# Peptides against a protein of PDB entry 4N78: the designs that were tried, part 143

Target 1, 186 residues: chain A of PDB entry 4N78
Amino acid sequence: HFQVICRLLGYQGIAVVMEELLKVVKSLLQGTILQYVKTLMEVMPKICRLPRHEYGSPGILEFFHHQLKDIVEYAELKTVCFQNLREVGNAILFCLLIEQSLSLEEVCDLLHAAPFQNILPRVHVKEGERLDAKMKRLESKYAPLHLVPLIERLGTPQQIAIAREGDLLTKERLCCGLSMFEVILT
Target 2, 155 residues: chain B of PDB entry 4N78
Amino acid sequence: MAELQMLLEEEIPGGRRALFDSYTNLERVADYCENNYIQSADKQRALEETKAYTTQSLASVAYLINTLANNVLQMLDIQASQLRRMESSINHISQTVDIHKEKVARREIGILTTNKNTSRTHKIIAPANLERPVRYIRKPIDYTILDDIGHGVKW

## One batch from the design tools (peptide; made by RFdiffusion4, then SolubleMPNN)

Design b2_p18_1_s3 (from b2_p18_1, 11 letters changed)
Fold by OpenDDE base, seed 1:
Structure b2_p18_1_s3 (fold): chain B 186 residues (1-186), chain C 155 residues (1-155), chain A 18 residues (1-18)
Amino acid sequence: as target 1 above (186 residues)
Amino acid sequence: as target 2 above (155 residues)
Amino acid sequence: DAYRTSYLPVFEEGMLKR
């Protein structure tokens, strides 16, 4: 699903969705969640000492239950605050999955374009074979597929310009060094 | 443009008119040849004249048709070339627009990105003593190690 | 040009009146 979303929206659509999602998250954090956190801080026991271990697990639990009774019984915390936290969590996960899906799509595009851009995979060299000789053979084999040099030889100036720009745009992808998710976490 | 216009407005219509006129003239020639043959005392001469006119007429029509056909073909070639040029122009514009849109989109999404922190790979200082690669001997998983763990029914 | 000159019927009225 996320792959399809990435393909459908493209960079522009993803950017818009991410921006709106960030606004929603910001609104949730600065609004409802902040208010509940402040309220919780106010009702939090000022002194919460560890009970003696001699009371056993049930006694310790009862102790904390008693101290936190007002918080535990705060119904709005469960219904509203936790829901908002869930929404924030979902938003974060959504961003992560979108970025991952986008990265996969970009990698696929790069791989598909590679033969046309003189990007050759490292060939496994058997013992005794010169890596350089194999690479040169591979380069020679795929040389006719190099789009930009081909267009530079046969194309009009306008075609050459477009080919160069297209080549650049194909090479420059977000997955090569940029992260959206890190920005979202900040 | 001038050549196409000349073909469309002058040469092709002119050729069509010439063919039409040729048709009318051929009828007149035919009538003449018939009358000449009937009236002539020397029928052999009249026949030879008719043959000459027939040959000339056929050649003329053939020439007119060929000329017109060539002009039409030339017109079509020019039009095809123009269409190809227009297509190319449209494609270039489309590609330019797409590139522009892509650049805009990339700028927008780029604002939402940061450089991936290349984790400074701590130079794993290879320990001075290269521990001999302990040949991973696949020890069979001894499942009996777990026999004493848990409240399972001792058979 | 040679084809044009040789085979174009000169349907001039004067040739028909010969």
Scores: peptide ipSAE 0.021, ipTM 0.732, DockQ to the pose 0.004
Fold by OpenDDE base, seed 4:
Formats: sequence, C-alpha cells, structure tokens
Structure b2_p18_1_s3 (fold): chain B 186 residues (1-186), chain C 155 residues (1-155), chain A 18 residues (1-18)
Amino acid sequence: as target 1 above (186 residues)
Amino acid sequence: as target 2 above (155 residues)
Amino acid sequence: DAYRTSYLPVFEEGMLKR
C-alpha cells in the first residue's frame, strides 16, 4: 500500500502529505497533549520514593499502582490523551513507512538506470581472474547503453540538454543522503 | 510550405479539373467514334480508329489519375512530416515541463529533509564463511497484520 | 519517362474539326 501511495503521489504529493501531517502532529502536541501533560504533572505525587527491593516485584508494582491510582483512574486521560498519542504515533509510523517505501522505489530506479549511466556493479572475481580486466570488459559491454554519451553524439542540442538533466535527476535521489524522518523527529 | 501550398492550391485542384475535362472529352470522343462508324463506308477503318482513340483515352485517364494520386501522396507525406515535427516539438516541451515539475517537487520535499548522519558503518568484516545468500523467498506481505495497528482520526 | 510523354492527352482541337 505504501509503495502504491509513493508512486501515486510522487515527490510533490509526499511533501504535501508530510507537511500536513507535521501540522497535525504539532497541533496535537502543543494543544491537547500539552494540556494533559501539565495536568498530569500537577497530580503527580510530589514524593515518589523507590520502595525497598525487599517488597518484591508485586509489592513494588502495587505501591506504584497505589501512588498512580488517581492518574490511572482519570478517564479523560485514557480516552482523549491516549487517543491523541495514538494519532501522533500513527503519523510518525506513516512517515517512516512512506520514507522507507520511497527509498525502496528510489533504489529500484537507481538500479534500473545504472547500466545506462555507467554505474556497474562490482563483479565477483573468481580465483585467478583480474578484477580490472573483468571490469573493463563489463564497461565495454555496457558502453553502448550509456545514454548521455550516445545522445551527445547523435542528438540535437535540445535533446542533449534534456538527457543531461534527466541523467542528473535520475542520479540525485533522496535515499542517497537525505532523511525526512529525522526532520519529523526533531 | 511552398510545395504543400502548390499541391493544395494548384496541382491537386488542377488534376481534378483535368479529370473532369477528360470525362467530357471522352464523351465527345465516344460520340465521334459512333458517328464516324455509322457514316463511314469503310467500317473496318472506322473500327480501327475507334480502337486507337479508346486506347489513347484510357491511357490519358490513367495518366491523369496516376498524376493526381502521386500529388495526393506527396501532399500526405509532407503533412505527415509536419505532424512528426509537431509531435517532436510537443514532446520536447512536455519533457521540459516534466523536468521542471520534478525539480520543483524535489525542492519541496527537500525542505522536509536533513542530511543523513552517515555513522561510519564499521567495516562489516565479511565473515570468513560467506553465508550462502539466503534465497529471498518473496513471502507475500500480509497486510492484515497492520489492520489492528492504528486508530483512525475520529473526527 | 517515355511513357509519361506519350500519354499526354493530345486533344488537338484539329481532330475534332475534321
């Protein structure tokens, strides 16, 4: 689904969706969530000391449950605050999954374009074979597929310009050095 | 352009007129041949003359049709060439626009990006034993696993 | 080329006047 969304929206559509999601997240964080956090801070026990380990895990749990009883029983926290937190979480996950899907699509595009852009994979060299010789052979084999040099030789100036720009756009992908998700987390 | 114009305005209309005139002339020739045959004392000679006129007339019409057809074909070839040029121009514009749109889109999404902190991936020391690439068995992604994840915005 | 020249409608006005 996310791959389809990425293909459908493209860079521009993804950007718009991400911007809107960021606005929503910001609104939730600065609005309702902040208010509940402030309220929680007010009702939080002022003195919550760690019980002695001698009470065991059940006793410690019961202690904290008792100390936090008022918070746990606060119905609005469960219904509204947790819902907003879920929405924020969903937004974050959505952004992550979109970025991952986009990265996959970009990698696929790069891989498909590679033979046409003189980007050759490292060939496995069997024992006794020279890597350089194999690479040269591979380069020679794919040389006729190099799009930009081919168009530079046979094409019009306009075609050459378009080919160069297209080549550049094909090479310059977000997955090569940019992250959207890191921006969302900041 | 001049050649196409000449074909459209002069050659093709002229050829059509010539065919029309030829039709009228053929009718006159037919009438002449009929009358000549009736009036001639030498029917054999009159028949031979009629045959000659018929052959000539047929040849003339065939020539006119061929000429007109060739002119029409030439016209169509020129038009086809013009259409190809136009198509090429449109494609060029379309590509230019698409490139521009792509650049704009990339700028927009770029604003939402930061540089990846390439942590120096420690040289993954290739384990001495190259684990055989586990054949990626494309397991269909069960998207139902995500059905329980996420609460939609209840407006 | 020879065939093109021979099939010109030589409707010479003179044959119909004869």
Scores: peptide ipSAE 0.020, ipTM 0.730, DockQ to the pose 0.005
Fold by OpenDDE base, seed 3:
Structure b2_p18_1_s3 (fold): chain B 186 residues (1-186), chain C 155 residues (1-155), chain A 18 residues (1-18)
Amino acid sequence: as target 1 above (186 residues)
Amino acid sequence: as target 2 above (155 residues)
Amino acid sequence: DAYRTSYLPVFEEGMLKR
């Protein structure tokens, strides 16, 4: 699903969605969540001492439950605050998954373009084979596919310019060095 | 342009008219030959004359058709060439627009990005003289990421 | 492994606008 979304939206669409999500998250955090946090801080016990260890784990749990009873029983906390937190969490996860999906798409694009851009993977060398020989064969195999040089040789100046621009844009991808998710977390 | 105009306005219409006129003339020749054969005491001579006229008429018509056909073909070739040029121009514009749109989109999404290799506290340093910041990024390509795609998994 | 070199000036232009 995220892959399809990435393909459909493209860079621009993804940007718009991310921006809107950030606005929503900001609104939730600065609005409802903040207010609930403030309220919770007010009702939080000022002093909460550790009970004696003799009470055991169940007794200790009951103690804390009693101390926090008013908070736990706060109905709006469960219905509204937690829902908002869930929404924030979902938004963050959405952003993460979109970025991951986009990165995968970009990698695919890069791989598909590689033969046309004289970008060759390091080939696996079997025993007894020379890496250099294999690489040379590979280079020779894909040499006719080098698009920019081909167009530079046969194309018009306009075509050459477009080919170069296209080549550059093909090579430039977010996954090569940029992250959206890190910005979202800030 | 002048050649195409001449073909469209003069040569081809003229050729069509000539061909039409030739039809009328052929009918007259046929009538003549028929009458000549009927009236002639020397049927052999009349027949030979008919053959001669027929050959001449056919040759004339063939010439007219050939000329007209060549002119039409030439016209079509010129038009095809013009269309190809137009197509090329349109394609160029389209590609230019697409590149522009892509750049715009990239700028927009770029607002939401940060460098993976640098701390957020670090500002992007670009040379003052450069129109755009240029950054060299080296990243290893992990081809294994696509291993699942090649095995018939439609995305 | 294959390494690729990329320049991302167009993206970076966006980054500068943030």
Scores: peptide ipSAE 0.194, ipTM 0.788, DockQ to the pose 0.446; fails the geometry check
Fold by OpenDDE base, seed 2:
Structure b2_p18_1_s3 (fold): chain B 186 residues (1-186), chain C 155 residues (1-155), chain A 18 residues (1-18)
Amino acid sequence: as target 1 above (186 residues)
Amino acid sequence: as target 2 above (155 residues)
Amino acid sequence: DAYRTSYLPVFEEGMLKR
């Protein structure tokens, strides 16, 4: 589903969706969640010492239940605050999955374009074969597919300009050095 | 432009009219040859004249058809060339617009990006001193310590 | 590794607008 969304929206559509999601997340964090956190901080015991280990796990649990009784009994926390936190979490996950899907699409595009842009894969050399000879053979095999040099030789000045710009845009992808998810976490 | 216009407005219509006129003339020539053969005392001479007129008429029609066909072909070639130039221009504009749109889209999404921190995989230097796992000695939980805290039934 | 050092000027122009 995320792959289809990335293909359908493209860079512009993804940007719009992510900007709106960031606004929603910001609104939830600075509004409702912040208010609940402030309220919880007020109700939180100022001093909560770890009970003695001699009380065992049940005794320790009862102790914390008693100390957190006001928080546990706060009904709106479960219904509203946790729901908002789930929404924030879902938004973060959505952004992560979109970025991953976009990166996969970009990698596929780069791989498909590589033979036309003189980007050769590093060939695994079997024992006894010269790497240089294999690379030279590969270069010669794909040399006729180099689009920009071909157009520079046969095309009009306008076609050459378009080909160069297209080549640049094909090579430049977000996955090469940029992250959207890191911006979302900040 | 002037050549195409001349072909469409003058040469091709003129050739079509000439061909139509030639058809009418051929009928007249045929009638003449038939009558001449019937009325002539020298049938051999009349036949030779008919043969000459037939050859001349066929040659003239062939010439008119060939000229017209060549003009039509030339017209079609000029039109095809114009269409190809138009197609090339449209493609150029389309590609320019697409590149521009792509650049705009990339700038927009770029606002939402930052440089990937090449996290230097700090070699987690395993701390040299592995703190020996403190042997968890399970002391039996004496539950009798809780007997005094609960409102339980004092037996 | 070859793609990590790629100059992404079009995207970077967007980054500078932030």
Scores: peptide ipSAE 0.220, ipTM 0.798, DockQ to the pose 0.570

Design b2_p18_1_s4 (from b2_p18_1, 12 letters changed)
Fold by OpenDDE base, seed 3:
Structure b2_p18_1_s4 (fold): chain B 186 residues (1-186), chain C 155 residues (1-155), chain A 18 residues (1-18)
Amino acid sequence: as target 1 above (186 residues)
Amino acid sequence: as target 2 above (155 residues)
Amino acid sequence: DPYKTKYLPMFEEGMKKR
C-alpha cells in the first residue's frame, strides 16, 4: 500500500501529506498532550521513594500502581491523551513507512537508470581475474547505452538540454543522502 | 506550406474535376462508337476504331486516377510530417514543464529533509570482560495488571 | 558506493528555506 501511495503522490504529494501530518502532530503535542502532561505533573506524587527490593517485582509494581492510582484512574487520560499519543505514533510510523517505500522506489529507479548513466556495478572479481579487464569489458558493453552522450551526438540542442536535466533529476534522489524521518523526530 | 496549399486547393480538386469530365467524355465516346458502328457499312473498321478509342479512354482514365492518387498520397505525407513536427514540439514543451514541476516538488520536499547523519556506528566495542551472565532468574512479571490500562491486543 | 552521501542541490535548496 505504501509503495502505491508513493507512486501515486510523488514528491509533491508526499511533501504535502508529511507537512500536514507534522502540523497535526505539532498541534497534538503542543495542545492536548501538553495540557495532560502538565495536569499529570501536578497530581504526580512529590515523593516517590523506591520501594525496597525485598518486595519483589510484583510488589514494586503494585506499589507504583498504588502511588499512581489517581493518575491511572483519570478517565480522560485513557480516552483522550492515549488516543492522541496513538495518533502521533501512527503519524510517525506513517512517515517512516512512506520514506522507506520512497527510498526503495528511488533505489530501483537508480538501478534501472545506471546502465544508461555510465554507472557500473562493482563486479565481484573472482580470484585470478584482473579487475581492470572486467571493468573495461563492462564499460565497452554498456558504452552504447550512455544516453546523454548519445543525445549530445545525435540530438538537437533542446533535446540535449532536456537529456542533461533529466539525467541530473535521475541521479539526484533523496535516498542518496537525505532523510525526512530525522526531521520529523526533531 | 506552398506545396500543400497547391495540392489542396488546385491539384487535387483539379484532378477530381478532370476525372469527372473524363467520365462525361467517356459516355460521349461510347455513344459515338455505338452510332458509328450502326451507321458504318464497314463494321470491322468501326469495331477497330471503337477498340482504339476504348484503349485510349482507359489509358487516360488510368493516368488521371494515378495522378490524383499520387497527389493525395503526397498531401498525406506532408500532413503527416507536419503533425510529427508539431508532436515533437509539444513533447518538448511538455517535458520542460514536467522537469520544472519536478524541480519545484523537490525543493518542497527538501524542506522536510536533513542530511543523513552517518552516525559512525561506534563499534560497540564489546567490553572485553564478558560479564558472566548472572543467571537472572527472570521471575515472570505478571503484566496482567496492565491489561486494564491500555487497549492492548487481547490475544 | 553510488549511494554514499552526495550533495543534492535540488533538495538542499529547500533545506535552506527551513
Scores: peptide ipSAE 0.274, ipTM 0.799, DockQ to the pose 0.609
Fold by OpenDDE base, seed 4:
Structure b2_p18_1_s4 (fold): chain B 186 residues (1-186), chain C 155 residues (1-155), chain A 18 residues (1-18)
Amino acid sequence: as target 1 above (186 residues)
Amino acid sequence: as target 2 above (155 residues)
Amino acid sequence: DPYKTKYLPMFEEGMKKR
């Protein structure tokens, strides 16, 4: 589903969706969540000392349960806070999954374009074969597929310009060094 | 453009008119031949004349049809060439617009991006003094003892 | 490696506007 969304929206659509999601997340964090956090801080016990180990695990648990009783009761009464946190979580996950899906699509595009752009994979050299000879053979094999040089030789000036621009657009992808998710986390 | 205009406005309409006129003329020739054959004492001569006129008329019509057909074909070829040129121009503009839109989109999404931090493999320098891990004997905490105390949200 | 961190000027122009 995310792959289809990425294909349909493109860079522009993804940008718009992510910007809107960021606005929503910001609104939730600065609004309702902040208010709940402030309220929770007010009901937090000011002094919570570790009970003596002599009380055993059950006694220690009861102690902490009693100390956090007001928080638990408040959380049970105000389920809206958890809903907002879920919304934030879903938004973050959505952004992550979109970025991952986009990266996969970009990688696929790069891989498909590679033979046409003189981008050769590293060839595994068997014992006794010269790497240079194998690379030269590979270069010669794919040389006829080099699109930009081919169009430069056979095409009109307009076609050449478009081919160069298209080549650049194909080569430059976000997955080559940029992250959107890191921006979302800051 | 001038050639196409001549074909559309002069040659093709002119050819159609000529063909129509030829039809009228053929009817006159037919009437003439019929009357000539009936009135002539020499039927053989009249027949030969009719054959000659028929051949001439057929040749004339064939010529007119051929000329008109060629003009129509020429017109279609010119129009096809014009359409191809127009298509090429539209495609070029469309591609240019698409490239521009893509560049704009990339700038827009770029606002939401940052450089990937290449995780420098921080060599976790193991602290030299291996503090002897106090053997945390994980006694399995039997949580069943707590079943009676909590207002258990029955899931 | 075509996937090495490359300068991406088309996207970086947007980054500078942040």
Scores: peptide ipSAE 0.279, ipTM 0.798, DockQ to the pose 0.631
Fold by OpenDDE base, seed 5:
Structure b2_p18_1_s4 (fold): chain B 186 residues (1-186), chain C 155 residues (1-155), chain A 18 residues (1-18)
Amino acid sequence: as target 1 above (186 residues)
Amino acid sequence: as target 2 above (155 residues)
Amino acid sequence: DPYKTKYLPMFEEGMKKR
């Protein structure tokens, strides 16, 4: 699904969706969540010392349950605040998955374009074969597929310009050095 | 443009008129041949003359049809060529616009991007024992695995 | 490696506007 979304939206659509999600996240964080956090801070015990280890795990749990009783019993926290936090989490995950899917699509595009752009994969050298000889054979095999040189030879000036631009657009992809998710996390 | 206009306005209409006139003339020739055969004492000569007129008439009609057909074909070829040129122009504009839109889109998404932190690849100290190169069978990346991403299937 | 970190000017123009 994310792959299809990436294909349908493209860079423009993805940008718009991510921007809107960021706005939503910001609104949730600075609005409802912040208000609940402030309220929680007010009801938090001012002094909460660690109980003695002698009470064991059950006793310690009971102690903290008692200290946080007012927070646990705050029904609105569970229904509203946690729901908003879930929405934030979902938005973040959505952004992550979109970026991952986009990166995969970009890599796929790069791989598909490679033979047409004189980008040859490193071939596995079998025992006894020279790497250079294999690479030269591959170059010769795929030389007729080099799109830009072909168009430069046979095409109109306009076609050449478009081909060059298209080649550049194909080569430059986000996956080659940029991250969106890191921006979302800041 | 001038050639196309001549074909459309002069040559093709003229050819059609010529064909119509030819049919009228053929009827006259047929009447003549019939009368000539009836009145002639030498029926063989009259028949030969009729054959000659028939051949000539058929040849003339064939010529007119061929000329008209060629003119129509030429007209269509010119029109097809014009359409191809227009299509080429439209395609060029469309591609230019698409490239521009893509550049704009890339700038927009770029606002949401940052440079990937090149994690200094810790020198993975190659363990001294060269583990046998496991033949990395390039399993074709089944991208269908990604189709399940988003259906809340809890793994 | 065609997938090595490359300078991507078309995207970075957008980054500079941030």
Scores: peptide ipSAE 0.286, ipTM 0.800, DockQ to the pose 0.622
Fold by OpenDDE base, seed 2:
Structure b2_p18_1_s4 (fold): chain B 186 residues (1-186), chain C 155 residues (1-155), chain A 18 residues (1-18)
Amino acid sequence: as target 1 above (186 residues)
Amino acid sequence: as target 2 above (155 residues)
Amino acid sequence: DPYKTKYLPMFEEGMKKR
C-alpha cells in the first residue's frame, strides 16, 4: 500500500501529505497533549520514593497503583489523551513507512538507470581473475547503452540539453543523502 | 508550405480532372475506331489505325495515373514530415514542462529533508564491568508484614 | 559505493528555505 501511495503521489504529493501531517502532530502536541501533561504533572505525587524491595513485586505494584490512583482514575486520559498519542504515533509511523517505501522506489529507479548512466556494480572476482580486466569487459559491454553520450553524438542541441537534465534528475535521489524522518523527529 | 498548397489545390485536382476528361476522350476514340472500321474499304488499314490509337490512349492514361500517384505520394510525404516536426515540438515542450515540475517538486520536498547523519557506528564499547547478574533469590513474600500497615481488620 | 552521500543541490535549495 505504501509503495502504491508513493508512486501515485510522487515527490510533490508526498511533500504535501507530510507537511499536513506535521501540522496535525504539532497541533496535537502543543494543544491537547500539552494540556493533559500539565494536568498530570499537577496531580502527580511530588515525592514518590521507591518502596523497599522487601515488599516484593506485588507490594511494589500496589504501592505504585496507590500513588498513581488519581492518574489512573482520570477517565479522559484513556479516552482522549491516549487516542491523541496514538494519532501522533500513527503519523510518525506513517512518515517512516512512506520514507522507506520512497527509498525503495528510488533505489529501484537508480538500479534500473545504472546501466544507462555508466554506473557499474562492483563485480566479484573469482580467484585468478583480474578485477581490472573484468571491469573493463563490463564497461565495454554496457558502453553502447550510455544514453547521454549517445544523444550527445546523435541528437540535436535541444535533445542533448534535455538528456543531460534528465540524467541529473535520475541520479539525484533523496536516498542518496537525505532523510525526511530525521526532520520529523526534531 | 507552398508546395503542399500547390499539390492540394492545383496539381491533384487537375490530375483528377484530366483522368475524367481522358475517359470521355477514350469513348470518343473507341466510337471513331468502330465507325472507321465499318466504313473503310481497307479493313487492314483501319485495324492498324485502331491499334495505334489504343496504344496512344493507354500510354496517355498510364502517364496521367502515374503523375497523379506521384503527386499524391509527394503530398503524403510532406504531410508526414510536418506531423513528425509537430510531434517533436510537442515532445520537447512536454519534456521541458515535466523537468520543470520535477524541479519544483524536489525543492518542495527538500524543505522536509535533512542530511543523513552517517552515524559513525561508534563501537558500543561493552562496559568492561558486566554487572554480575544479581541472582534474584525469590524469598517467599511474608504477607504478615503488611498486616501492621493497612487498615487491617483486627480480627 | 554509488549510494554514498552525494551533493543534492535540487533538494538542498529547499532545505535552505527552512
Scores: peptide ipSAE 0.274, ipTM 0.801, DockQ to the pose 0.627

